# Peptides against a protein of PDB entry 5A53, part 65

Target 1, 230 residues: chain A of PDB entry 5A53
Amino acid sequence: LVENVKQALFIPGQSCNKNLHDIMVDLSALKKPDMKRFNRKNDIHPFEDMSPLEFFSEKNDCSLMVLMTSSKKRKNNMTFIRTFGYKIYDMIELMVADNFKLLSDFKKLTFTVGLKPMFTFQGAAFDTHPVYKQIKSLFLDFFRGESTDLQDVAGLQHVISMTIQGDFQDGEPLPNVLFRVYKLKSYKSDQGGKRLPRIELVEIGPRLDFKIGRIHTPSPDMVTEAHKKP

## One batch from the design tools (peptide; aimed at target 1 E3 T83)

Design b2_p28_5_s3 (made by RFdiffusion4, then SolubleMPNN; from b2_p28_5, 8 letters changed)
Fold by OpenDDE base, seed 4:
Structure b2_p28_5_s3 (fold): chain B 230 residues (1-230), chain A 28 residues (1-28)
Amino acid sequence: as target 1 above (230 residues)
Amino acid sequence: FVGYLGEDTSEAKPRENPSKFYSPVKID
């Protein structure tokens, strides 16, 4: 079964500000060509009424959405939404910390649009804790691109790194997730007449530290339906 | 097409195969 690339829709909420707009532009650049953006602000409150997002999912043929909002309680909030059959599957609020860096803060490097990134996840909780499992699933789904049986390693140019910021115990506030993007740069090193390929990771941005907010999880029935092979 | 108040949809060509049937990534 060859699954087509999931499309993402970026939506400015009513409270979207300049910082969120800039973050939206930079994050969406990593999803090109499989991305749409709205230019107008939309008054959407996904934890109160999900119906506008389901409508946008269907009308734009986007199974991934990101809503950009900001309030005193939820500053620089990116709500990531996934749909199945144009119905809400899951949602998670990821608030960007004030220490963010844009693509303009890094050395501009040329890259080919549409190449599949490699992922790295640092922290055992990405495999064990339900919230971090959802985050891992979400970002893999968001940036995986085409499902090909052969991962063409020759086309690998980007690494997306996600790190849980520190250890935590049950009942403690969930640590932030550190989002980093690197470009693979190959160098020919001449060491003693042997040309060894040297690979370096160069950070290209954006740099985002995500504070975890509210979560919506699918019903068990929706999980079962979403995982049925047609 | 303005589908909702404040919606500004850029002209997107319809895709032949809609993404509506794609499952979320499983983590085992």
Scores: peptide ipSAE 0.159, ipTM 0.608, DockQ to the pose 0.235
OpenDDE base, seeds 1, 2, 3, 5: peptide ipSAE 0.092, 0.152, 0.037, 0.091; ipTM 0.601, 0.603, 0.565, 0.593

Design b2_p28_5_s4 (made by RFdiffusion4, then SolubleMPNN; from b2_p28_5, 10 letters changed)
Fold by OpenDDE base, seed 1:
Structure b2_p28_5_s4 (fold): chain B 230 residues (1-230), chain A 28 residues (1-28)
Amino acid sequence: as target 1 above (230 residues)
Amino acid sequence: FVGFLGEDTSEAQPRENPSKYYSPVYIP
């Protein structure tokens, strides 16, 4: 069974600002063609009432959602939501730090739409700490794309790098997650008669440093159901 | 399809019928 590619819905909240709009446009471009965006602001508070998100999941046939909100307490907040059976599975608030860079801050590069990115994760906590495990799972699920059998090196266009910003101990604030996007460029090296293909990573943006906010985790029953292979 | 990042997309309209297939959550 070829699993259908999960569709993402980007929702501007009532407090969505220009910066969040620009970030939304740039981040959503990486999810093309499997992305929808709302142009109108919606007053949604997912940690108070999840019902509007479940409604949008069902009506738009999107199992992935990103809500863009901004407040003094939660500036540039991107709430990433996953649904299962159009019910909320998990949520995480990722606040974009002010040092963000847009695609316009980088050299425009041609890309093929629909190519699956490769992921790299830096930090042991991505495998051990429950919050970072959820982030890893979320981003892998979000950008999984089409299941192509052959990860032909020729099909590898993008690398998404996620790095935990430093070490932390129990009870300390969780370090930010550094989100970086690179394009692979192949160069023919003319050095020494052997044309060895040189691969270089070129940052293409967006560049986002995510501060971790509130989290909703699924019930054990929802986990069991959501992981059942049909 | 070859394109550039940052292209505009139209607003999503609600669909009447959901997909028949719901993908499980990916666990790495």
Scores: peptide ipSAE 0.032, ipTM 0.513, DockQ to the pose 0.497
OpenDDE base, seeds 2, 3, 4, 5: peptide ipSAE 0.019, 0.023, 0.021, 0.023; ipTM 0.514, 0.479, 0.522, 0.488

Design b2_p28_6 (made by RFdiffusion4)
Pose (drawn by RFdiffusion4):
Structure b2_p28_6 (pose): chain A 225 residues (1-189, 195-230), chain P 28 residues (1-28)
Amino acid sequence: LVENVKQALFIPGQSCNKNLHDIMVDLSALKKPDMKRFNRKNDIHPFEDMSPLEFFSEKNDCSLMVLMTSSKKRKNNMTFIRTFGYKIYDMIELMVADNFKLLSDFKKLTFTVGLKPMFTFQGAAFDTHPVYKQIKSLFLDFFRGESTDLQDVAGLQHVISMTIQGDFQDGEPLPNVLFRVYKLKSYKSRLPRIELVEIGPRLDFKIGRIHTPSPDMVTEAHKKP
Amino acid sequence: TLSIDFNELLEAQTKAEEEALNLPRAKP
């Protein structure tokens, strides 16, 4: 009954550069094998015209899309896009801060591609705040991959950790979201003692513009059997 | 050395699997 794994399409925008491309490559690796990359630059402006994104979603059968864009106003801009029936469901701009680390900045460890990641979300706003609820929903939908009734404990390899940069009060600017990836190590103490090693990429997301779905589309996308 | 509570990690994974049931569908 459940749908196939959602496919991701990574799309370099007209203003995409090498540094932003490196971020795309390393982040796209976490999506393997359910991922495609475009090599050319495309003149796409999602908050002016959504038509091209819907077109690429249909022709490539990708319900998850990431547009790469950079200007001084919006540097290292990653626009995460989800579609329903090849129409836009929601969009959010996540801009990467300059303190980012790539896979090259971390010791390369053995890594089995295609395993179900574990998630930890740190921050009360992930459950109550509309903006952060969308981000939690986005990254769970984006990277969880295969849904299954069966889990091999030996397959529990890495965790995707997302932390809000401190608590905040209403009216203040929205804190950044800290994207971290760790590999698990376990030791005997039955329950194991768990330690973590960072493998990257390390990304601090600055929140930009947001598009939300209409109530009608929410009804269809979240319809229950 | 970084560490995490194993029981808390299991609870977080349970919660994440429960929340995944309410994710947006891609197909009509």

Design b2_p28_6_s1 (made by RFdiffusion4, then SolubleMPNN; from b2_p28_6, 10 letters changed)
Fold by OpenDDE base, seed 3:
Structure b2_p28_6_s1 (fold): chain B 230 residues (1-230), chain A 28 residues (1-28)
Amino acid sequence: as target 1 above (230 residues)
Amino acid sequence: TLTIDYEELLEQQKEAEEEAKNLAKSKP
């Protein structure tokens, strides 16, 4: 049995500001049609009490959640949450840097809503470092949509790119993750050889630089249960 | 404009689809 597409719930926190609201609107557009947004602010502190998020997960049948908050210590903070059986599986704080760009800052390109993205991950740490592995897993899980056969890859129109900003050593602060969205343009090479089509990636937004904040990881037992094949 | 090799992009998508099969379920 293939699991249904995971549904996302976007929640404005009590401290949600205009910038975070605009970011929420633009990022959530990439998750349509599998997305809900609350219009009301909710006073939720997920690292103090997770129970309100578990309640919202169950009530809305959403296993993905994003909480939008802002404080002096955690400006433009997007807390990404995943649930298993409506219980918190993992959480990560990703703070959006002030240099963000909205969809309105880019030339309006026709985008088909509901198409599956392609993914690119730049940086070896996405495969080796626990935090970046969690980020990779989260974004794959969040935006993968329906499982498609490889033959459908030729029909994919956009790429979600995530890049680790520079190299780092053990004990150094974790570099930001650069989130970019591109539209794929394929050009047929007119030259009669087996030349692979030239692909150009055109940025369409939003542009977000994520600073990594607090993390919650699942228990080993929850990991085992969540990965059980029927 | 980012230029990515089409073959590299396709291989990255195959890997992403394989990794996606190993993601945690949302429900038991």
Scores: peptide ipSAE 0.514, ipTM 0.918, DockQ to the pose 0.801
OpenDDE base, seeds 1, 2, 4, 5: peptide ipSAE 0.495, 0.502, 0.512, 0.505; ipTM 0.913, 0.914, 0.917, 0.916

Design b2_p28_6_s3 (made by RFdiffusion4, then SolubleMPNN; from b2_p28_6, 15 letters changed)
Fold by OpenDDE base, seed 4:
Structure b2_p28_6_s3 (fold): chain B 230 residues (1-230), chain A 28 residues (1-28)
Amino acid sequence: as target 1 above (230 residues)
Amino acid sequence: VETIDYEELLKQQEEAEKESENLAKSKP
């Protein structure tokens, strides 16, 4: 049984500013048509009380949520939330660095709305470190769209790239995750009998460098139930 | 402009699809 495409709800927090709003608009555009946005600010503090998010998850039938907040301690903070049975499964704070670029900062390239992205994850920690594994899982879950057969890969037009910014050791601050979006351009290479098209990646935005903040992880029981095959 | 090998991109996509099969459900 393949679940329906997970729906995302973007929620402006009380401290949502213009920059976060613009980031929200651009990031949510990548989730169309499977997204909703609130136009009103909501006073939600998910690490203090999760109940408002659970209520919104159920009311909007959205298992993915993004809360947009900003403070002196957590500037340009995007709290990504997933739910299981409309209960909080996991949460992660990803703070957007000030060097962000919006879609308007790039050359307007046409892309098909609702087309599934390809993914690239750069950094060994995406496979080994619990936090980066959660980030990988989250972004796959958030943007994977419909389950498609590998045969449809030739129709894919864009790549979501996530890169861990540098190496780190145990006990060091976790490096930022560099979020990039590229349009794939295929060229027929007549050179040298290689039938494989030459591919170029053209950045289309948004460009976001995520600083990792607070994390909530599911209970082992909730993990077991959420991964239970029928 | 970044260039990626198409075979490498396909491999990464296959891995991403395989990992996507192991994602948590949203509903019981």
Scores: peptide ipSAE 0.520, ipTM 0.921, DockQ to the pose 0.883
OpenDDE base, seeds 1, 2, 3, 5: peptide ipSAE 0.507, 0.496, 0.519, 0.514; ipTM 0.919, 0.917, 0.922, 0.920

Design b2_p28_6_s4 (made by RFdiffusion4, then SolubleMPNN; from b2_p28_6, 12 letters changed)
Fold by OpenDDE base, seed 4:
Structure b2_p28_6_s4 (fold): chain B 230 residues (1-230), chain A 28 residues (1-28)
Amino acid sequence: as target 1 above (230 residues)
Amino acid sequence: SLSIDYEELLKAQKEAEELAKDLAKSKP
């Protein structure tokens, strides 16, 4: 079975700055080899007109897109887009807080391209709240790829951790989502003649705190069609 | 061929997931 790994397209918007570019480079490195990046800025406003993104989805055969924009109201904004049949399925704005860390801020570790991550989600709202359910679904879809067989488990080298920053009530602003990436290190521990592997996690970056912005939800018809395709 | 025992891999996954949860809770 050829895994139909979803391809991602990273698009610098017209307002893309150096920080967003650096974040784009580092985040897209986790999606290698299944990513493309545009080198030129594109004037795209996805919540005003989605047609340019649908065009890019089809032209580049990418069902995942990330638009990098920045404004006073939406600083360091990463708009994550999913398409189905090259039509917009859903969108979410995730604004990167100023406390971000790049891969260069962490200890350089060797990384094998193309290995599947493990995922951890912290916060009950990832299973109950519609926005956090969408975020969970998006990041699983973005980085996990297709269903792993037993052989893929042997290739696990890193963990993507997503945490909801604190509790919230109905009508309150949605807490940030803390994005963290760790490398798994296995050590042979000699405990009492049984060599049990000791596992340690080392943060490798990037470190991103996402403020939730605007959301586009799929039509009920698109949800139904997306679930019908095996 | 390093025959990684499937049970050891599943255990390693669970331990990594638990550690990641603990790290996520411990890091402010």
Scores: peptide ipSAE 0.028, ipTM 0.551, DockQ to the pose 0.046
OpenDDE base, seeds 1, 2, 3, 5: peptide ipSAE 0.016, 0.019, 0.020, 0.023; ipTM 0.407, 0.489, 0.515, 0.516

Design b2_p28_7 (made by RFdiffusion4)
Pose (drawn by RFdiffusion4):
Structure b2_p28_7 (pose): chain A 225 residues (1-189, 195-230), chain P 28 residues (1-28)
Amino acid sequence: LVENVKQALFIPGQSCNKNLHDIMVDLSALKKPDMKRFNRKNDIHPFEDMSPLEFFSEKNDCSLMVLMTSSKKRKNNMTFIRTFGYKIYDMIELMVADNFKLLSDFKKLTFTVGLKPMFTFQGAAFDTHPVYKQIKSLFLDFFRGESTDLQDVAGLQHVISMTIQGDFQDGEPLPNVLFRVYKLKSYKSRLPRIELVEIGPRLDFKIGRIHTPSPDMVTEAHKKP
Amino acid sequence: PNYYSFNIPDSEMESIETLAKFLTDNLS
């Protein structure tokens, strides 16, 4: 009954550069094998015209898309896009801060591609705040991959951790979201003792513009059997 | 068109929460 794994399409925008491309490559590796990369630059402006994104979603059968864009106003801009029936469901701009680390900045460890990641979300706003609820929903939908009734404990390899940069009060600017990836190590004490090693990429997301779905589309996308 | 639901099965969501709790409880 459940749908196939959502496919991701990574799209360099007209203003995409090498540094932003490196971020795309390393992040896209976490999506393997359910991922495609475009090599050319495309003149796409999602908050001016959504038509090209819907076109690429249909012709490439990708319900998840990431546009890469950079200007001084919006530097290292990663626009995350989800579609329903090849129409836009929601969009959010996540801009990467300059303190980012790539896979090259971390010791390379053995890594089995294609395993179901674990998730930890740190921050009460992930459950109550509309903006952060969308981000939690986005990154769960984006990276969880295959849904299954069976889980091999030996397959529990890495965790995707997302942390809000401190609590905040209403009216203040929205804190950044801290994207971290760790590999698990377990030791004997039955329950194991758990330790973590960072493998990257390390990304601090600054929140930009947001598009939300209409109530009609929410009804169809979240319809229950 | 292909329709991909944004609903996570209840059993999968419970599993995700359980694994996060397990990790938090046993982290050294």

Design b2_p28_7_s1 (made by RFdiffusion4, then SolubleMPNN; from b2_p28_7, 13 letters changed)
Fold by OpenDDE base, seed 5:
Structure b2_p28_7_s1 (fold): chain B 230 residues (1-230), chain A 28 residues (1-28)
Amino acid sequence: as target 1 above (230 residues)
Amino acid sequence: PKFYSTNIPESELQEIEELSKLLEENLV
């Protein structure tokens, strides 16, 4: 089956700064070859008017979009958007904390473009809390897509880890999501004459701590339509 | 942690889980 890999469009907003641009470059590198990136800034306010994003989704045949904006209230904001039938399905603001690291901050490792990452999710809320379930679903859609086929172990080179930073109670601010990317090194360890598979993880970046912002959730009707397999 | 990978031996998945936890605990 030709996996219908979801295409991503990265859009610099009018307030996109150098840091956001660098983050966009590094994060989009993990989505190659299945990404497009605009070179020009676009004045888009998705929580006020979603029509420009629907237009870009259709025009570029991209069901995933990331809008890069920054303000005093929403610094280093990455708005992740999914579309279904070129209509907005959901949106979430993820603000990158100032402690971010770029790919250039890590040891340069060679990797093959187009291999799907493995995901790890740390925190019970990824399975129970609606916001963290949306984040989990979003990142799986974004980087892995729908895998119907058994991924060959030979095709595994990256691990993306997503961790909820601490516990929270009802009415408390939602903890940040820690985004980490590792390269998997598989080697056979010779321990006592048994060749056991040994795996090492090497952080390759980017390192991003996401503060959760505004959310748009799909209508029940759109959820039903999106779950209808074409 | 929940792993989303297919066709990885369970022993390797467990190692990845342990390594991932260890890395997260030290990088936070």
Scores: peptide ipSAE 0.042, ipTM 0.538, DockQ to the pose 0.077
OpenDDE base, seeds 1, 2, 3, 4: peptide ipSAE 0.028, 0.025, 0.031, 0.025; ipTM 0.502, 0.565, 0.516, 0.567

Design b2_p28_7_s2 (made by RFdiffusion4, then SolubleMPNN; from b2_p28_7, 16 letters changed)
Fold by OpenDDE base, seed 3:
Structure b2_p28_7_s2 (fold): chain B 230 residues (1-230), chain A 28 residues (1-28)
Amino acid sequence: as target 1 above (230 residues)
Amino acid sequence: PKHVSTNIPEKEEKEIKRLSELLKKNLS
């Protein structure tokens, strides 16, 4: 069973600045054609009142949303929201560190819009720790889209890499998540008279280091319903 | 409504491992 691709809505908050806008544009480019962007700022505070987001989810038929805000306490904050049946499923704040790189910082490469990326996750906590499990699930939903059979390597264009920055113990602050995007280049190498396929990865951007902020988690009942395969 | 993703299917694990190894090589 192939489910339709989840649609994303990018929302500038009232405190959205130029840097956050540029990050929004570049990150949303990876979600084309399955994304919408609001041009107007909206005064939304999702951890105080979630009702405006549920309204936008239903009105725009988007099960994925990203709210762009910035404050002294939460600089360059991207709040990722998922809905199930147009009700809030989960939320997570991911703050972009100042060392970010935009698409303009990399060599422009021709790419086909709409090809599904492959994912790599580096760090055991992506499979064991509840917060990093949520992040893994979120980004799979956001960029992978439909659950299909493994695409032929020749048909793969992009790799999204997510790395936990270092080890941590219980009670310590959660390490940042390093977000990287690569294009696959296929070469034919002649080694010893055998043409072996060689694949190289070229970084294409954006480059984002995410600091983890506040989290909203669904009830156990919502989890059970949302994980049912149609 | 669309279900929420949990894990990468087992059939993709081999290819993911290969790509992860390639990534490590490019960072070295």
Scores: peptide ipSAE 0.189, ipTM 0.762, DockQ to the pose 0.322
OpenDDE base, seeds 1, 2, 4, 5: peptide ipSAE 0.108, 0.172, 0.035, 0.092; ipTM 0.717, 0.747, 0.646, 0.722; seed 5 fails the geometry check

Design b2_p28_7_s3 (made by RFdiffusion4, then SolubleMPNN; from b2_p28_7, 13 letters changed)
Fold by OpenDDE base, seed 5:
Structure b2_p28_7_s3 (fold): chain B 230 residues (1-230), chain A 28 residues (1-28)
Amino acid sequence: as target 1 above (230 residues)
Amino acid sequence: PKHVSLNIPESELKEIEELSKLLEENLS
């Protein structure tokens, strides 16, 4: 089974700033080798006109896109877009809070490119609430894809943790999603003459707190088509 | 001492510990 690894395209918007550029570089490094980046700013307003994104999806053969924009209302905004058949499937704005940390803020650790991360999702809403279900689905598609190969478990080197920041009630503002990346360190501890395997998780970055913005949900027809097993 | 960065929420720490345990059990 050829794993259909989804390709990602990172697009600097017209309002892309240095911080967003740095975040883009660091986040996209986790998607290597299945990532493209534009070097030029593009004037794209996805919630006004989606046609440029569909064009880029088709021309670059990328079913995942991330648009980097920043405004007073939507500071450090990463719009995550998925396409199906090069048509917009869904979109979500995730604004990076100012407390972000880059890879340079952590101890440089080498990792093998192309290994799939393990995911952990903290918060019941990831399974029950439609927005958090979309976020869960998006990040799984983005970094892991649909297939869990046993080889991916044997080669496990890093974990992506996603946590909903606190409880919320219906009609309240949605809590942020805390995005963390850890490297797995396996070591043998000598306890009483038995070498027990121990695993430590070391944060490697980036550290991103995502504020949820605007969302575009797929049409019922597109949901049906996307769930059709080929 | 699991050098979990002091800035991890307690809920996340618990899950990291559970995951670490699960990994220790399956990757040994």
Scores: peptide ipSAE 0.066, ipTM 0.626, DockQ to the pose 0.047
OpenDDE base, seeds 1, 2, 3, 4: peptide ipSAE 0.024, 0.039, 0.026, 0.055; ipTM 0.491, 0.576, 0.568, 0.619

Design b2_p28_7_s4 (made by RFdiffusion4, then SolubleMPNN; from b2_p28_7, 14 letters changed)
Fold by OpenDDE base, seed 2:
Structure b2_p28_7_s4 (fold): chain B 230 residues (1-230), chain A 28 residues (1-28)
Amino acid sequence: as target 1 above (230 residues)
Amino acid sequence: PKFYSLNIPEKEEKEIERLSEWLLNNLS
C-alpha cells in the first residue's frame, strides 16, 4: 500500500506581513514540489470558524495547511492545520520568535527539491507530552514526502532538527521548539592513504524558534479513522 | 488507488531517527 504524498497549502492571513511572508516562502521551499502558496491574503480565523479551511483543503486537495497571521498577542503566528477527509483533524499555533533566520542568512548551497528529510527530536517530551507528541507527529507528517527506502542514503539530503528549549515541569509554560535545518555533506577524507567518508551537517535555514500557542485536537473517533489502513 | 492516513509507520519513523542520530554521531 502506497500512501499519496500529502500536499501543503500556505495561506497568508489578513495580518500577514513581510517577515511572515519571507518565513512562509522559505519554509514552504522545503515542502516542494508538494506545496501551494496563495498570493492573496485571506481573512481566516480557524479557532473561530474552521469552515473556510475545510473548503480550501478540499478545493486545493491539500491535507496540510499553514495560516500566516500576526498580532500583538500572537506575533509571527503560523497555524499548522491537518485535515482528514477534508475535515479538520488538528491545529496548532506556532509563533516564530524574532530571532529567526532566513535562507538568505546562510550560505547558499545546492539543494535538490523533493528529497526526503531525516528527523531528529531532542527532548523526552516529544514522546510523552501530548502537545509535543502532536508537534512531532505534525512535522513528521508534513515533511515526510514520498515513501522511499530509508536505507537508501542517496535519497536523503537534509536533516530537520527539533529541540525543546530547556526542561519544564508540569504546570509550567511549554518551552519553545527550536526548528533547524541542516544539509548533509559527505566528504572523502584521506587519512593515511585510506579514504574515509566524512559527514558534516551545515545549517541551511530557515532557523525558527516556535512558541506554542492554541491547539485543537481531534475526537477519538477521528483519530481512529485517520489511523486506519485499508 | 488514492490512500491517505495520518499514521506514520512506527518503523519508518524510527528508521529516520536512527539514521539521523547515526549521522549526527558520526559528524567529522
Scores: peptide ipSAE 0.040, ipTM 0.664, DockQ to the pose 0.609
OpenDDE base, seeds 1, 3, 4, 5: peptide ipSAE 0.014, 0.028, 0.027, 0.031; ipTM 0.466, 0.621, 0.636, 0.658

Design b2_p28_8 (made by RFdiffusion4)
Pose (drawn by RFdiffusion4):
Structure b2_p28_8 (pose): chain A 225 residues (1-189, 195-230), chain P 28 residues (1-28)
Amino acid sequence: LVENVKQALFIPGQSCNKNLHDIMVDLSALKKPDMKRFNRKNDIHPFEDMSPLEFFSEKNDCSLMVLMTSSKKRKNNMTFIRTFGYKIYDMIELMVADNFKLLSDFKKLTFTVGLKPMFTFQGAAFDTHPVYKQIKSLFLDFFRGESTDLQDVAGLQHVISMTIQGDFQDGEPLPNVLFRVYKLKSYKSRLPRIELVEIGPRLDFKIGRIHTPSPDMVTEAHKKP
Amino acid sequence: SHHFYDDHFGAILVDDLDDISELMGDLS
């Protein structure tokens, strides 16, 4: 009954550069094998016209899309896009801060591609705040991959950690979201003692513009059997 | 079409390292 794994399409925008491309490559690796990359630049402006994104979603059968854009006003801009029936469901701009680390900045460890990641979300706002609820929903939908009734404990390899940069009060600017990836190591103490090693990429997301779905589309996208 | 599922659906969700330890214990 459940759908196939959602496919991701990474799209360099007209203003995409090499540094932003490196971020795309390393992040796209976490999506393997359910991922496609475009090589050319495309003049796409999602908050002016959504038509091209819907077109690419249909012709490439990708319900998850990431547009790469950079200006001084919005530097290292990663616009995450989800579609339903090849129409736009929601969009959010996540801009990467300059303190980012790539896979090259971390010791390369053995890594089995295509395993179900574990998730940990740190921050009460991930459950109550509309903006952060969308982000939690986005990254769960984006990277969870295959749904299954069966889990091999030996397959528990890495965790995707997302932390809000401190608590905050209403009216203040929204804190950044800290994207971290760790590989698990376990030791004997039955329950193992767990330690973590960072493998990257390390990304601090600054929150930009947001598009939310209509109630009608939510009803259809979240309809229960 | 690709429907959106609840957060726990098809996800491995933990809060901290003790939760990972407990998950590995249950699966063993």

Design b2_p28_8_s1 (made by RFdiffusion4, then SolubleMPNN; from b2_p28_8, 15 letters changed)
Fold by OpenDDE base, seed 5:
Structure b2_p28_8_s1 (fold): chain B 230 residues (1-230), chain A 28 residues (1-28)
Amino acid sequence: as target 1 above (230 residues)
Amino acid sequence: MSYILEDEEGSLLVKNLEDISKLMGELS
């Protein structure tokens, strides 16, 4: 069964500013063609009332949503939401640090829209810690795209890299997650008749350092239902 | 050694960025 590509809806909140709008545009460009963006601000507070998000999920047939809000306590906040059966499955706040870079800050490279990314996750906690496991699962769901034949690996153009910023112990604040996007650049090295293809990674943006905020975890019943393969 | 792991959901995973260079060298 070729699972249909999950569709994403980007929602500017009432407190969405220009920086968040620009971040939204650039991050959503990586999800093309499987994304929608609202142009109007919506007054949504997902940790107070989830009903508006469930309504938008159903109305737009999107199982992925990103709410863009900003406050003094939660500056440049991207709330990532997943739904199952148009009901909230999980939510996580990821606040973008001020050192972000947009696509315009990098050298423009030709990019084919809709190609499947490769992923790399740096940090053992992505496999062991509940919060980082959720982040890993979320970004895989968000950017996986279509199932491709392994024969198309030669057509892969970009890598999404996520790194936990440093080590941490139990009870310490959770380190930021460093989001980076690289394009693969192939060089033909004509050294001495052995064409060793040299591949370099070129950062293409956006560059986002995510501070982890509030989390909503699914009920055990919803976890069981979501893992039931149809 | 396959430098790319395709998971059960069809995600393409690479262990580290260095392995990408090695992988693409083997695929070319």
Scores: peptide ipSAE 0.348, ipTM 0.820, DockQ to the pose 0.254
OpenDDE base, seeds 1, 2, 3, 4: peptide ipSAE 0.343, 0.306, 0.329, 0.339; ipTM 0.816, 0.814, 0.818, 0.822; seed 3 fails the geometry check

